# Peptides against a protein of PDB entry 1BH9: the designs that were tried, part 101

Target 1, 89 residues: chain A of PDB entry 1BH9
Amino acid sequence: FSEEQLNRYEMYRRSAFPKAAIKRLIQSITGTSVSQNVVIAMSGISKVFVGEVVEEALDVCEKWGEMPPLQPKHMREAVRRLKSKGQIP

## One batch from the design tools (peptide; made by RFdiffusion4, then SolubleMPNN)

Design b2_p26_6_s2 (from b2_p26_6, 11 letters changed)
Fold by OpenDDE base, seed 4:
Structure b2_p26_6_s2 (fold): chain B 89 residues (1-89), chain A 26 residues (1-26)
Amino acid sequence: as target 1 above (89 residues)
Amino acid sequence: SEEALKLLEELAEEFIRELARKMLEE
């Protein structure tokens, strides 16, 4: 795949998570079945979370004087900063 | 990058687990 194709794929994956996967994840935690409304809500919340992390990671990348693509170190630092700001738990 | 994307997915799963835990405690 070209860099452009990878970027488009990443944007697609970051825009939403498969409901089936989220449902399985939540059920593995609760030990019981979950409603579709819970899955829908968690899907939306997860999308917001991903957006905030990516946005912060891009800011970190820029502040460090680096250029995309984002690296794991940018994501880790982004999470630390967002937690520090109280924007994510 | 692909590595960053994989980490993001892991972070998202941890986020969901943490939210689920807090919601169950409320």
Scores: peptide ipSAE 0.318, ipTM 0.804, DockQ to the pose 0.751; fails the geometry check
Fold by OpenDDE base, seed 3:
Structure b2_p26_6_s2 (fold): chain B 89 residues (1-89), chain A 26 residues (1-26)
Amino acid sequence: as target 1 above (89 residues)
Amino acid sequence: SEEALKLLEELAEEFIRELARKMLEE
């Protein structure tokens, strides 16, 4: 598959992940109430994160001489590489 | 794959947690 295909599917999946749940997650960390705008912003940042991980994972898959679909090992390696590059915290 | 997508979701949540943590420390 392609990065776009995975992104679309993930967006669909995330749409099933209620904003309320995201809000609760953030509030669980901050210990304070979070505005809807913050939730929206965080959701957007997460979308970018997902895209970057998928792109890197596809690169990993290719460099390992493997074929789609992406597997967890590709995702895990992608995250490690992105962190190493300082592209994600 | 479905498993990869599930992991991606989990990674996203971890990312949010880490980002939130760092923002609170600043």
Scores: peptide ipSAE 0.320, ipTM 0.808, DockQ to the pose 0.725
Fold by OpenDDE base, seed 2:
Structure b2_p26_6_s2 (fold): chain B 89 residues (1-89), chain A 26 residues (1-26)
Amino acid sequence: as target 1 above (89 residues)
Amino acid sequence: SEEALKLLEELAEEFIRELARKMLEE
């Protein structure tokens, strides 16, 4: 795969998660099958979550005087900050 | 980075798990 293909796939991964994976995750919690609407809803919510975490992580990276690409430490700090601000559970 | 993406996926899964748990408890 080319660097360009990997970059496009990375953007895809940041914007959405496979429905099958989400469905399996939810069903592992509920113990029963879930509707397509539930999977779609959770997919959307997950997308929003990812967007907010990435945005916060970029802010963390900048405030720490560092440059992209984002690293795990930026993501972990982003989540901590979002939770403290009540933006995510 | 790839490591950051993997962590993001893990965080997303934990988020969904926690959200689902709270919804079922309400």
Scores: peptide ipSAE 0.318, ipTM 0.803, DockQ to the pose 0.766
Fold by OpenDDE base, seed 1:
Structure b2_p26_6_s2 (fold): chain B 89 residues (1-89), chain A 26 residues (1-26)
Amino acid sequence: as target 1 above (89 residues)
Amino acid sequence: SEEALKLLEELAEEFIRELARKMLEE
């Protein structure tokens, strides 16, 4: 499918990460309650991260001479490349 | 694929955990 179709589906999938879930995740790490603004910020940062990974994964898929849909191996390679570029921790 | 999406979701969670950890250390 097209990049747009993939993007739409991934956005739908990310909806499974509601603010409540993100809040619980952060709280499990910090050990204390976090503000709504922190949750919003982390949600936004996570969204950007996902976008960058997908973009890189599409590039990997293309460079490997493969066709959609994206597979786990593309995602894993994308993360490795982004880390090497210093774009993600 | 569904598998790729599940992995992406997992990677996102790990990213958030790592970021939160670093923020606490700073």
Scores: peptide ipSAE 0.318, ipTM 0.809, DockQ to the pose 0.792

Design b2_p26_6_s3 (from b2_p26_6, 11 letters changed)
Fold by OpenDDE base, seed 3:
Order: C-alpha cells, then structure tokens, then sequence
Structure b2_p26_6_s3 (fold): chain B 89 residues (1-89), chain A 26 residues (1-26)
C-alpha cells in the first residue's frame, strides 16, 4: 500500500481525537492535573502510534491479499503484531 | 472506514492509558 494512503488516513484520524480528550484521560489515570506540555507530548506520541498501527494494518491487509479500505480486523491484527514485536505496550 | 477509525480511537485510548499507568507506578 502507498504512503499516500497512509497520509490520508492519518489526516482524517487527527481530526477525531481532541487534545481535551487526551487530557481528561490522563488525568483520570493520574488523579492529578496534567500540564499542556504533557498533553502536547502525548498527542504527538499518539500520532506516532496511530501511524504505526495504520502502516502495520496496511501491511496486514496486503499480506492477506485484500484491498482498502482498512477494516477492524486489520487494525486488531496490526496491534497484535506490534505488541509481539515490542513496538507498543 | 468509520468503524476502523472508531476502533483506532479505542486503541489509542488504551495505549495512552497504559503509558499513563506505567508512568504513575514508577
């Protein structure tokens, strides 16, 4: 699959996960206030994570002999593979 | 697809949660 397809997917995803949601999620775990800098950092890390998942999912899709668009099964398999490789927790 | 994007969001939340929890426990 092409880098162009990956980029389009990333652009679409970026509009779907607000920083406010990240802040709320982190604070719900830590039980304390989280700085904007931490939220920004986590946002960036999350973007990288998404990129890796999407790229892996595209690879899965291709290896399974299937065509876009990506389906949940591709995403789930991608995560499993990334975890097994130690690339994500 | 919309379903794939929703799942991606869920996976991202799980990812963030795990990182935050690990940091908290250190």
Amino acid sequence: as target 1 above (89 residues)
Amino acid sequence: SEEAERLLQELTEEFIRKLALEAKEK
Scores: peptide ipSAE 0.610, ipTM 0.906, DockQ to the pose 0.794
Fold by OpenDDE base, seed 2:
Formats: sequence, structure tokens, C-alpha cells
Structure b2_p26_6_s3 (fold): chain B 89 residues (1-89), chain A 26 residues (1-26)
Amino acid sequence: as target 1 above (89 residues)
Amino acid sequence: SEEAERLLQELTEEFIRKLALEAKEK
């Protein structure tokens, strides 16, 4: 992937996960209403997460000697690596 | 791929849940 392709992919991913869904998800955990600021913050954090996962997945794909597009196995391995490095929960 | 994109969404939801749970427990 080129940088442009990566950016477009991330933008697509962001559009596929609306704030309303984030709000509902958080509220399902807290049991109470959450502020717009919390939703905005989580949206931003999630965007960073997606970027890091995709970047790591591209690295995995390359290290395995494979070519894009990314496959589920690349994404799963990326998350495992990020967790092992303490970069994500 | 669409499958990879769906997985990414699932992983993101899991990520959000974990953060929300951690925040709630503190």
C-alpha cells in the first residue's frame, strides 16, 4: 500500500464506525449516558488504534513475504504484536 | 478485503470495550 492508499483505507474504516455506535458501546459498559466529549475522545483514540493496527499489519504482511491486500491473518497478528509490545490493551 | 475490514471493526469494538471497562474499574 502507498501512503495514500493507507490513508483512504483508514478514512473508510472511520466512516464505517459512527459515533453513535461508539456511544452505544460505551454506554453498554458504563450503564449510564456518556458525554459527547467522551465519544469524541474515544473516536479519536479509535482512529489512532486503527492506524497502528493497519501499519503493523502491513509490516507483518511484508515480513511474511506476502503482498497486499491485507488479510485477516495479518490483522490478527498485528494486534498480537501490538499487545505484546504494550502498545494496546 | 471486506473480511479484513470486518475484522478490523470487530477488533476496534473490542478495543473500545476494554478501555471502557478499565476506565469504569478505576
Scores: peptide ipSAE 0.610, ipTM 0.906, DockQ to the pose 0.817
Fold by OpenDDE base, seed 1:
Formats: C-alpha cells, sequence, structure tokens
Structure b2_p26_6_s3 (fold): chain B 89 residues (1-89), chain A 26 residues (1-26)
C-alpha cells in the first residue's frame, strides 16, 4: 500500500486515545500524579504506534491477498510481527 | 471497521501499559 493510502486510512480513523484516559492509566501504574508533559509525550508515542500498526496491518492484508477495510485479524497479526521485529514491547 | 477501531484502542492501551510498567521498573 502506498503512503497516500495509509494516510487516507489514518484520516478515516475517528478517535485518538483520550488524554484523560492516558493520564488515568499511567497514574494507575505509577501510583502518583502524572504531568501534562508526560501525557502529551505518551499521546504522541501512541499515535506513532497506531501508525506503525496500521501500516503493518495493511501489509498483512495485502500479503494475504485480501482487500480493505482492515479487520481485527490484520491488526493482531500486525502487532505480532512488530513485536517479533522488536519494534514494540 | 468499528470492531477494528475498538481493537486498535485496546492494543494502544496495552502498549501504554507496557511502557508505563517498563518505566516504573527502571
Amino acid sequence: as target 1 above (89 residues)
Amino acid sequence: SEEAERLLQELTEEFIRKLALEAKEK
């Protein structure tokens, strides 16, 4: 898939992970208040993560000889591949 | 596609959780 196709898909995506939810999640782990800068940083990192997953999922979809829209199975396989490549934890 | 979006959010949450845990351990 071309970069443009990927971009169109990303534009289609309606929701980014809410900052409030990110803050609550991190705080549940650290047990302390989290700064706005940390939340902003995590929001950005998360956006990059989503981009990588979608890109990989599109590749999976193509290699499996299937057509959009992306399905859960493509996303799960994408994450598996990214983990195996050491790109994500 | 709605299902895919929900899964993507769940995967993102897991990702954030893992990073936060790694940071806490360091």
Scores: peptide ipSAE 0.606, ipTM 0.906, DockQ to the pose 0.755
Fold by OpenDDE base, seed 4:
Structure b2_p26_6_s3 (fold): chain B 89 residues (1-89), chain A 26 residues (1-26)
Amino acid sequence: as target 1 above (89 residues)
Amino acid sequence: SEEAERLLQELTEEFIRKLALEAKEK
C-alpha cells in the first residue's frame, strides 16, 4: 500500500485515545497523580503506535491477498508481528 | 468498521498499560 492509501485509511479509521482516559489508566497503575505533560507525551506516543499498527495491518492484509477495510484479524496479526520484531512491547 | 476501531482502542490501552508498568518498575 502506498503512503497515500495509508493516510486515507488513517484519516477515517484512526482515533486518538482520549487524554482523560489515558490519565485515569496511568494513575490506576502508578497509584499517584499524573502530570499533563505525561498525558500529552503518552497521547503522542499512542498516536505513533496506532500508525505503526495500521501500517503493519495493511501489510498483513496485502500479504494475505485481501483488500481493505481492515478486519480485527489483520490488527491482531500486526501486533504479533510488531512484538516479534521488537518494535512494540 | 466499529469492531476494528474498538479493537484498536483496546490494543492502545494495552500498549499504554505496558509502558506505564515498565516505567514504574525502573
Scores: peptide ipSAE 0.605, ipTM 0.905, DockQ to the pose 0.741

Design b2_p26_6_s4 (from b2_p26_6, 13 letters changed)
Fold by OpenDDE base, seed 4:
Formats: C-alpha cells, structure tokens, sequence
Structure b2_p26_6_s4 (fold): chain B 89 residues (1-89), chain A 26 residues (1-26)
C-alpha cells in the first residue's frame, strides 16, 4: 500500500467513534436528546477535523526531520499550527 | 503511537464538546 493509503486507513481507525458514544457525549453537554442526523453530522465533521490534525502532524513530523509513527509532540504542535492558521477552533 | 492516538481521541472529543456547546447556545 502507498503511504497515502496507509495514512487514510490509520486516520479512519483513529477517528471512528461509535454513534452511541458521540450521542452520549453531545447529550451530556446539551442536556437534551440529540437526533440521529446530528450524530451523523457530528461524526462527519469530527472525522474531517481529525484528518486535518493528522495531516498537519505528518507535516510537522517531516519538517522536524523525523519519521512516523506520529508522537504526541507532533499532534500538539499540529494543533497549535492549525489554530494559528485559523483552520481549527 | 498509542499515545498519539489517545491524544487524537481526546482532541476529537474536545472538538465535539465545543460544537455541542455551540449547538446549545444556538
């Protein structure tokens, strides 16, 4: 498999949350019931978010002259960079 | 690494919490 394929697979594995867990998490915040569509939407945008973080983390890893697997320091730096770029909240 | 994956999960949860708060405020 190509590096891209492996990255996509890992991204999927890391970002996949069970709908039940997402539903419970949202409801714990809102204090009310959440529709299935909201859970689906949240699952989707969360996956996008994770993808952006992983992509940036890989870039950080490369720029630091390091090799995968990603480490927490890469993830933390990725988040800082994405926030500074206004790409994530 | 496992540690990185755990952090990623935490970040995802924080993201969801933030969006949920936005939903509540709307």
Amino acid sequence: as target 1 above (89 residues)
Amino acid sequence: TEEAEELLRELAEEFIREKAREMKAA
Scores: peptide ipSAE 0.486, ipTM 0.874, DockQ to the pose 0.949
Fold by OpenDDE base, seed 5:
Structure b2_p26_6_s4 (fold): chain B 89 residues (1-89), chain A 26 residues (1-26)
Amino acid sequence: as target 1 above (89 residues)
Amino acid sequence: TEEAEELLRELAEEFIREKAREMKAA
């Protein structure tokens, strides 16, 4: 599989959080009700975040000379690298 | 792997919690 194919397949397998669950999670932190637009926005930026992690993890996997499928160690290293680059919080 | 997918979900939740904390602090 190409990296692009793997990325698409990973995004497919990831699946999005249900909006109700995201809403409850945010409200548990803020202590107040949040709008549907906030939930939609949070869902979107979370998807972007996961996409960046997956792309970095694929790069990590390749640079380590390993083959798919991605494993937790690739994801953890990806997050560390993205944080060090200032690309994610 | 299924384990990697579960970790992605956990990472996403942590990201949301962090952003929600920032929202609360703003």
Scores: peptide ipSAE 0.504, ipTM 0.879, DockQ to the pose 0.900
Fold by OpenDDE base, seed 3:
Structure b2_p26_6_s4 (fold): chain B 89 residues (1-89), chain A 26 residues (1-26)
Amino acid sequence: as target 1 above (89 residues)
Amino acid sequence: TEEAEELLRELAEEFIREKAREMKAA
């Protein structure tokens, strides 16, 4: 794997929420019980979201002529760019 | 970095909250 792929994998692993935590978060907002399938779906969608942010952040890092690991400034810029491109809400 | 990971976690949480609000509104 490339350094980019490895970094993306690490970010996925570290940013992932436990199923129970996701369930609690959703229920704290909806005020009602949430099915396991909803939690699974939300987990997957969130993972895709994080992956897109990380991928864009790696691109930012490279374009700025910097080396991994990613820093907050890369993430913040990534989000701005993705929103600008309409790739994320 | 740890800071970057924390930010990712915060972003993910905000994303989930947003989607959950949409679910509630539906």
Scores: peptide ipSAE 0.483, ipTM 0.872, DockQ to the pose 0.938
Fold by OpenDDE base, seed 1:
Structure b2_p26_6_s4 (fold): chain B 89 residues (1-89), chain A 26 residues (1-26)
Amino acid sequence: as target 1 above (89 residues)
Amino acid sequence: TEEAEELLRELAEEFIREKAREMKAA
């Protein structure tokens, strides 16, 4: 429960991407306009991704015998581990 | 920390870029 609480706290503190910024980012890659539904879907998927990274980072922090707040080194290691597990691209 | 939160935002942007490329390819 503590891990989930910390995850929610981190997600709250982190500024979410505004829809306009996400839309511009996607369109810069696809070269065409995208629908509002695509932006909403991408926003949701991205939030899930960040949540998974935070959860893994909390696990890393714990395994290293350290305490919050999370640091960049925890995030970097989390991404490496998640990729190794095939959980993220 | 603020540094960790900033890194999370950068990771999220990278993720979006990757997914957008997949969308274009499909």
Scores: peptide ipSAE 0.503, ipTM 0.879, DockQ to the pose 0.922

Design b2_p26_7_s1 (from b2_p26_7, 16 letters changed)
Fold by OpenDDE base, seed 3:
Structure b2_p26_7_s1 (fold): chain B 89 residues (1-89), chain A 26 residues (1-26)
Amino acid sequence: as target 1 above (89 residues)
Amino acid sequence: SKKEEIEKALFELSLKKAEEIGSRLK
């Protein structure tokens, strides 16, 4: 893929996650308040998940002889493959 | 477990973000 596509991907990957939403999500499960550091850590894990899915989806797209943007079919196949590899829950 | 629930929930959010990012690639 082009340098432009790689640059955009990196920019999106480095973008901030919705900390408030993550905080609410964790608190809804734990039933207690969580610190900012915990939210930051969970945001980091989420970014790793995003990266793994996007990278796998791009690989799927390329192997299928197609070009970006990624479509739902690429995402579904990527998730299936990553689960098979034990890379994602 | 709560750990598993958090992981699954975070993954679901990640999927939505991944789809958003993927749709913007060109």
Scores: peptide ipSAE 0.563, ipTM 0.897, DockQ to the pose 0.770
Fold by OpenDDE base, seed 2:
Structure b2_p26_7_s1 (fold): chain B 89 residues (1-89), chain A 26 residues (1-26)
Amino acid sequence: as target 1 above (89 residues)
Amino acid sequence: SKKEEIEKALFELSLKKAEEIGSRLK
């Protein structure tokens, strides 16, 4: 893939996650309020997941002899592979 | 467990974000 594509990928990968949504998600599961530090930590984990999925999907796309943009089929295959490797839940 | 539920939920959110990012790559 081109340098431009990788640069855009990094830009989006480093973008902020909606902390409010993450906070609500955690609280809906725990049943209690969570600290800002916990939200920050969970946001970080989410970014790791995003990076792993995008990178794996790009690899899938390339291995299939296709070009971006990434399609749902690339994401599905990426998730399958990552789960098989035990890298994602 | 709650830990597993949180991890799975976070992953689902991440997957949506990944799809958004991927769709913008050209």
Scores: peptide ipSAE 0.617, ipTM 0.916, DockQ to the pose 0.767
Fold by OpenDDE base, seed 1:
Structure b2_p26_7_s1 (fold): chain B 89 residues (1-89), chain A 26 residues (1-26)
Amino acid sequence: as target 1 above (89 residues)
Amino acid sequence: SKKEEIEKALFELSLKKAEEIGSRLK
């Protein structure tokens, strides 16, 4: 895709994640409070996941000869591919 | 494991964000 589209993609990818939600999510699993540093680290991982999924979905979209915006079918295929590669859980 | 549960949960959250971002791309 165009450089402009990539720039917009990067802009969105760099957006903040809801730290409070991540904190609650982790605490619900661990049963204990988590530090700010842990939340930051987990937020980073989430951003990586987002980037990988979006990038793969864009690739799928392009290879299918389609144009953005990304549709659920692109996301589903991207996730399937990334899982098969062992790049996401 | 708890590690796997956290990873899966984070991924689910990330997937929603990814869908949001993807839907805004033009």
Scores: peptide ipSAE 0.579, ipTM 0.902, DockQ to the pose 0.765
Fold by OpenDDE base, seed 4:
Structure b2_p26_7_s1 (fold): chain B 89 residues (1-89), chain A 26 residues (1-26)
Amino acid sequence: as target 1 above (89 residues)
Amino acid sequence: SKKEEIEKALFELSLKKAEEIGSRLK
C-alpha cells in the first residue's frame, strides 16, 4: 500500500483509546476500582489487538486483489486467520 | 477466568476500533 495509506493507518493506530470506556469495561468485570496504570496497560493491549487486526485485514484485502477501505469481509477473514494462529482471543 | 474475560472484552473493543480505522483507510 501507498505511503499515504500507511501514514493514515499509523495515525489512527496511535490514537488514544477512550480511557473512561476501558476503565468501565474492566471494572464491570472485576467489580473493583481500576488504577490509571492498569487502564494504560489495558489500552496498550487493545492497541496491539487493533494493529494485528488491521494489518491482517490489509493483507487479506491485498491478497484478494482489492484496495482499501477495509470492508467487513476483510475484517471477518482477518479475525478468523488471527484466531487460527492463536494471536488473538 | 477474569483474565480471559478481560482479554476477550478488550478484543471486542479493539475489533470495533479496527473496523473504524479500516473504513477510513482510503
Scores: peptide ipSAE 0.605, ipTM 0.913, DockQ to the pose 0.773; fails the geometry check

Design b2_p26_7_s2 (from b2_p26_7, 17 letters changed)
Fold by OpenDDE base, seed 3:
Structure b2_p26_7_s2 (fold): chain B 89 residues (1-89), chain A 26 residues (1-26)
Amino acid sequence: as target 1 above (89 residues)
Amino acid sequence: SKREKIREALFELALQEAERIGSKLK
């Protein structure tokens, strides 16, 4: 693995999904309290989504003949593609 | 469904974070 790949991995690991925010979000939908384990699981799913979007956006960026950093236009196109593939809601 | 609403909400949060991370990539 390259240093760049390791750095990206670390960025994903450090993604900011505060437990309190996730908990409030879930509870606003379910109407009931959620356990710590559920919050952890939901945080994990969110990080998976981050990785999928960033990976797709990097692919878009490359295919368009452009270089990082990623721009909103790359993210918009990535989301469109992932939705068409049924990978994201 | 509640499940779908949760997934959509989590994705919206993830998208914001993805944009933050993406803007820092080199």
Scores: peptide ipSAE 0.639, ipTM 0.927, DockQ to the pose 0.751
Fold by OpenDDE base, seed 1:
Structure b2_p26_7_s2 (fold): chain B 89 residues (1-89), chain A 26 residues (1-26)
Amino acid sequence: as target 1 above (89 residues)
Amino acid sequence: SKREKIREALFELALQEAERIGSKLK
């Protein structure tokens, strides 16, 4: 892996989705308690979303002939593209 | 549906984190 890839990986690894917050969020929608395994699974899905958005945004940034860091405009375009592809809600 | 609501909510949280990470990338 390149240094850039390692840096991205470490940033992804450091990102955290507090289990308590996710649990409360899910329970507010379902109206019932949720298991730890479900919370872990939902946390995993969220992390996948993060990776997909960042990757798409980096692609947008590059195609627009710009350099990091990513700006809100890159994120907005990335989300639009991913939704169009049906990859995210 | 509840499933879709959960997915959307999780995505919103993910988007916030993605923006944080993206702003720190070199």
Scores: peptide ipSAE 0.591, ipTM 0.913, DockQ to the pose 0.729
Fold by OpenDDE base, seed 2:
Structure b2_p26_7_s2 (fold): chain B 89 residues (1-89), chain A 26 residues (1-26)
Amino acid sequence: as target 1 above (89 residues)
Amino acid sequence: SKREKIREALFELALQEAERIGSKLK
């Protein structure tokens, strides 16, 4: 992997997904308590989503002949593309 | 389904974080 890719990976790894927030979110939907392991797993999934969106947005940015940082328009387009590909909800 | 609702909710959180990260990329 390139240095840039490694840097992005590190950024994803450091993404802020407080366990408390994730737990509350899940519990609000399930109506029951959620184990720590489930919260950890869900946090991991969230980080995967972050990576997918950012990488897609970077691709959009590049294809549009633009330079980082990513703007809301890149994010919106990225989400649209990922949804069309069935890669995200 | 609850599963899908969870996935959607997690994605929304992820999107917010992605925007934060993206805005800091060089």
Scores: peptide ipSAE 0.608, ipTM 0.918, DockQ to the pose 0.708
Fold by OpenDDE base, seed 4:
Structure b2_p26_7_s2 (fold): chain B 89 residues (1-89), chain A 26 residues (1-26)
Amino acid sequence: as target 1 above (89 residues)
Amino acid sequence: SKREKIREALFELALQEAERIGSKLK
Protein backbone atom coordinates (compact mmCIF):
# COMPACT_ATOMS: atom_id res chain seq x y z
CA PHE B 1 0.00 0.00 0.00
CA SER B 2 1.10 3.53 -0.69
CA GLU B 3 1.50 6.11 2.01
CA GLU B 4 -1.57 7.81 0.65
CA GLN B 5 -3.60 4.65 0.95
CA LEU B 6 -2.43 4.12 4.51
CA ASN B 7 -3.34 7.66 5.36
CA ARG B 8 -6.81 7.21 3.92
CA TYR B 9 -7.19 3.99 5.84
CA GLU B 10 -6.41 5.82 9.05
CA MET B 11 -9.02 8.40 8.21
CA TYR B 12 -11.58 5.66 7.65
CA ARG B 13 -10.64 4.04 10.93
CA ARG B 14 -11.26 7.31 12.71
CA SER B 15 -14.67 7.73 11.15
CA ALA B 16 -17.10 9.10 13.67
CA PHE B 17 -19.88 6.64 14.32
CA PRO B 18 -20.74 7.03 17.99
CA LYS B 19 -22.15 3.79 19.29
CA ALA B 20 -24.98 5.54 21.06
CA ALA B 21 -26.08 7.24 17.87
CA ILE B 22 -25.89 4.04 15.84
CA LYS B 23 -27.80 2.20 18.53
CA ARG B 24 -30.55 4.78 18.60
CA LEU B 25 -30.79 4.77 14.84
CA ILE B 26 -31.11 1.02 14.57
CA GLN B 27 -33.57 0.79 17.43
CA SER B 28 -35.72 3.48 15.89
CA ILE B 29 -36.14 1.19 12.90
CA THR B 30 -36.40 -2.19 14.61
CA GLY B 31 -38.51 -1.01 17.51
CA THR B 32 -36.54 -3.20 19.88
CA SER B 33 -33.26 -3.18 21.77
CA VAL B 34 -30.03 -3.83 19.93
CA SER B 35 -27.01 -5.60 21.36
CA GLN B 36 -23.61 -4.01 21.61
CA ASN B 37 -22.22 -6.48 19.10
CA VAL B 38 -24.86 -5.53 16.57
CA VAL B 39 -23.97 -1.88 17.02
CA ILE B 40 -20.34 -2.72 16.37
CA ALA B 41 -21.29 -4.64 13.25
CA MET B 42 -23.45 -1.80 11.99
CA SER B 43 -20.64 0.64 12.62
CA GLY B 44 -18.41 -1.58 10.56
CA ILE B 45 -20.84 -1.58 7.68
CA SER B 46 -21.01 2.18 7.86
CA LYS B 47 -17.25 2.42 7.62
CA VAL B 48 -17.31 0.17 4.58
CA PHE B 49 -19.77 2.55 2.99
CA VAL B 50 -17.49 5.47 3.79
CA GLY B 51 -14.57 3.78 2.13
CA GLU B 52 -16.54 2.85 -0.94
CA VAL B 53 -17.87 6.35 -1.43
CA VAL B 54 -14.55 8.06 -0.83
CA GLU B 55 -12.65 5.71 -3.10
CA GLU B 56 -15.21 6.08 -5.85
CA ALA B 57 -15.18 9.84 -5.45
CA LEU B 58 -11.40 9.86 -5.69
CA ASP B 59 -11.69 7.89 -8.90
CA VAL B 60 -14.19 10.41 -10.22
CA CYS B 61 -11.93 13.26 -9.20
CA GLU B 62 -8.99 11.71 -10.98
CA LYS B 63 -10.95 10.88 -14.10
CA TRP B 64 -12.11 14.48 -14.26
CA GLY B 65 -8.50 15.59 -14.12
CA GLU B 66 -8.90 17.21 -10.73
CA MET B 67 -7.11 16.94 -7.41
CA PRO B 68 -8.31 16.49 -3.82
CA PRO B 69 -9.92 17.63 -1.66
CA LEU B 70 -13.12 16.01 -2.79
CA GLN B 71 -15.94 18.37 -3.63
CA PRO B 72 -19.67 17.80 -3.46
CA LYS B 73 -19.77 17.18 -7.19
CA HIS B 74 -17.34 14.28 -6.78
CA MET B 75 -19.42 12.79 -3.99
CA ARG B 76 -22.65 13.10 -5.92
CA GLU B 77 -21.18 11.43 -8.96
CA ALA B 78 -19.62 8.71 -6.82
CA VAL B 79 -22.94 7.90 -5.19
CA ARG B 80 -24.65 7.80 -8.56
CA ARG B 81 -22.08 5.38 -9.92
CA LEU B 82 -22.12 3.14 -6.88
CA LYS B 83 -25.89 2.94 -6.95
CA SER B 84 -25.77 2.07 -10.63
CA LYS B 85 -23.36 -0.73 -9.79
CA GLY B 86 -25.66 -1.91 -7.03
CA GLN B 87 -22.92 -1.51 -4.46
CA ILE B 88 -24.79 0.88 -2.21
CA PRO B 89 -28.46 1.31 -1.37
CA SER A 1 -37.88 -4.18 4.81
CA LYS A 2 -36.32 -3.24 8.10
CA ARG A 3 -33.02 -4.61 6.86
CA GLU A 4 -33.06 -2.34 3.86
CA LYS A 5 -34.16 0.61 5.95
CA ILE A 6 -31.22 0.03 8.24
CA ARG A 7 -28.81 -0.16 5.32
CA GLU A 8 -30.19 3.02 3.86
CA ALA A 9 -29.97 4.83 7.18
CA LEU A 10 -26.41 3.68 7.75
CA PHE A 11 -25.50 4.78 4.26
CA GLU A 12 -26.84 8.24 4.88
CA LEU A 13 -24.65 8.54 7.95
CA ALA A 14 -21.73 7.18 6.02
CA LEU A 15 -22.26 9.64 3.21
CA GLN A 16 -22.06 12.54 5.62
CA GLU A 17 -18.87 11.16 7.07
CA ALA A 18 -17.47 10.49 3.62
CA GLU A 19 -18.01 14.10 2.69
CA ARG A 20 -16.22 15.18 5.84
CA ILE A 21 -13.30 12.88 5.17
CA GLY A 22 -13.19 13.75 1.49
CA SER A 23 -12.98 17.44 2.23
CA LYS A 24 -9.91 16.81 4.36
CA LEU A 25 -8.00 14.77 1.82
CA LYS A 26 -4.82 16.29 0.45
Scores: peptide ipSAE 0.645, ipTM 0.928, DockQ to the pose 0.725

Design b2_p26_7_s3 (from b2_p26_7, 17 letters changed)
Fold by OpenDDE base, seed 2:
Structure b2_p26_7_s3 (fold): chain B 89 residues (1-89), chain A 26 residues (1-26)
Amino acid sequence: as target 1 above (89 residues)
Amino acid sequence: SKAAEIERALFELSLEEAERIGSRLK
């Protein structure tokens, strides 16, 4: 894919920070409040996951001879491949 | 474990974000 498309992806990736959602998610599991630093750390992990999935999905899209935007089918295939590689849970 | 559960949950949330980002890539 073009550099322009990758740059747009990077912009969206950097702007996405679902802090509140991550905090609620963690607290629902731990049963107690979590610090801002913990949320930031977990957000970092989330962003790594996002990057891996989007990158793999773009690869899938290209290998299938298709063009963006990414569709659910690309995401599903990306997840399947990443799981088979042991790169995501 | 709680750690594993958190990781799985974070991934699910990340997948949602990935789909949002991916759908905007034109």
Scores: peptide ipSAE 0.621, ipTM 0.917, DockQ to the pose 0.743
Fold by OpenDDE base, seed 3:
Structure b2_p26_7_s3 (fold): chain B 89 residues (1-89), chain A 26 residues (1-26)
Amino acid sequence: as target 1 above (89 residues)
Amino acid sequence: SKAAEIERALFELSLEEAERIGSRLK
C-alpha cells in the first residue's frame, strides 16, 4: 500500500482511545470503580486488538486483489482467521 | 471468569474502532 495509507493508519493507531467507554464497560462487569491506571492498561490492550484486526484485514483485502478502504467482509474474514490462529478471544 | 469477560468485551469494542479506522484507509 502507499506511504500515505500507512501514515494515515499510524496516525489512528497513536490516537486516543475512548477511555470513558472502556471505564464504563469494565465497571459494568466488576461492579466496582476502576482506577485511571487500569483504564490506561485496558486501552493499551484494545489498541493491540485494533492493530491485529486491521493488519489481518489489510492482508485479506490484498489477497482478494482489492484495495482500501476496508469493508465489513474484510473485517469478518480477518476475525475468523485470527480466531482460528488463536490470536484473539 | 470476569477477566475473560472483560477481554471479550474489550475485543468487541475494539472491532467497532477497527471498522471505523479501516473505512478511512482510502
Scores: peptide ipSAE 0.612, ipTM 0.914, DockQ to the pose 0.774
Fold by OpenDDE base, seed 4:
Structure b2_p26_7_s3 (fold): chain B 89 residues (1-89), chain A 26 residues (1-26)
Amino acid sequence: as target 1 above (89 residues)
Amino acid sequence: SKAAEIERALFELSLEEAERIGSRLK
């Protein structure tokens, strides 16, 4: 893919994850309040997941001889591959 | 475990975000 496309992707990846949503999500599971540091850590993990999925999906897209934007079929295949590799839950 | 639940939940949220990002790539 073009450098421009990769650059755009990086810009998106650098964007802030919704900390409030992460906090609520964690608290809904733990049943207790969560510190800011934990939210930051979990946000980081989420960003890693996003990156892994997007990168894998881009690879799928390219291997299939297609171009962005990524379609659901790319995402599904990416997730399947990553799960089989044990890289995502 | 709660840890596993959190991880799965985070991934689900991440997948949603990934789809959003992917749909905007050009």
Scores: peptide ipSAE 0.626, ipTM 0.919, DockQ to the pose 0.793
Fold by OpenDDE base, seed 1:
Structure b2_p26_7_s3 (fold): chain B 89 residues (1-89), chain A 26 residues (1-26)
Amino acid sequence: as target 1 above (89 residues)
Amino acid sequence: SKAAEIERALFELSLEEAERIGSRLK
């Protein structure tokens, strides 16, 4: 894809992740409050997941001879591929 | 395990965010 598209993608990827949602998510599972450092760490992991999925989906889109924006079908295929590679849960 | 559950939940949240980002790419 074009440099412009990649730049836009990077800007989105660098945006803040919903820490509040992550905190609530973890606490709902553990049943206890979590520290800021734990939330930061989990946010980092989430950002990695986002990047992997988006990049894979863009690859799928391109290989299918299609153009952005990414559609649900691209995301589904990306997830399938990444799971097959053991790169995501 | 709780760790695995957290990871799965984080991924689901990440997928939602990825879809949001992807839909904005032009």
Scores: peptide ipSAE 0.621, ipTM 0.916, DockQ to the pose 0.794

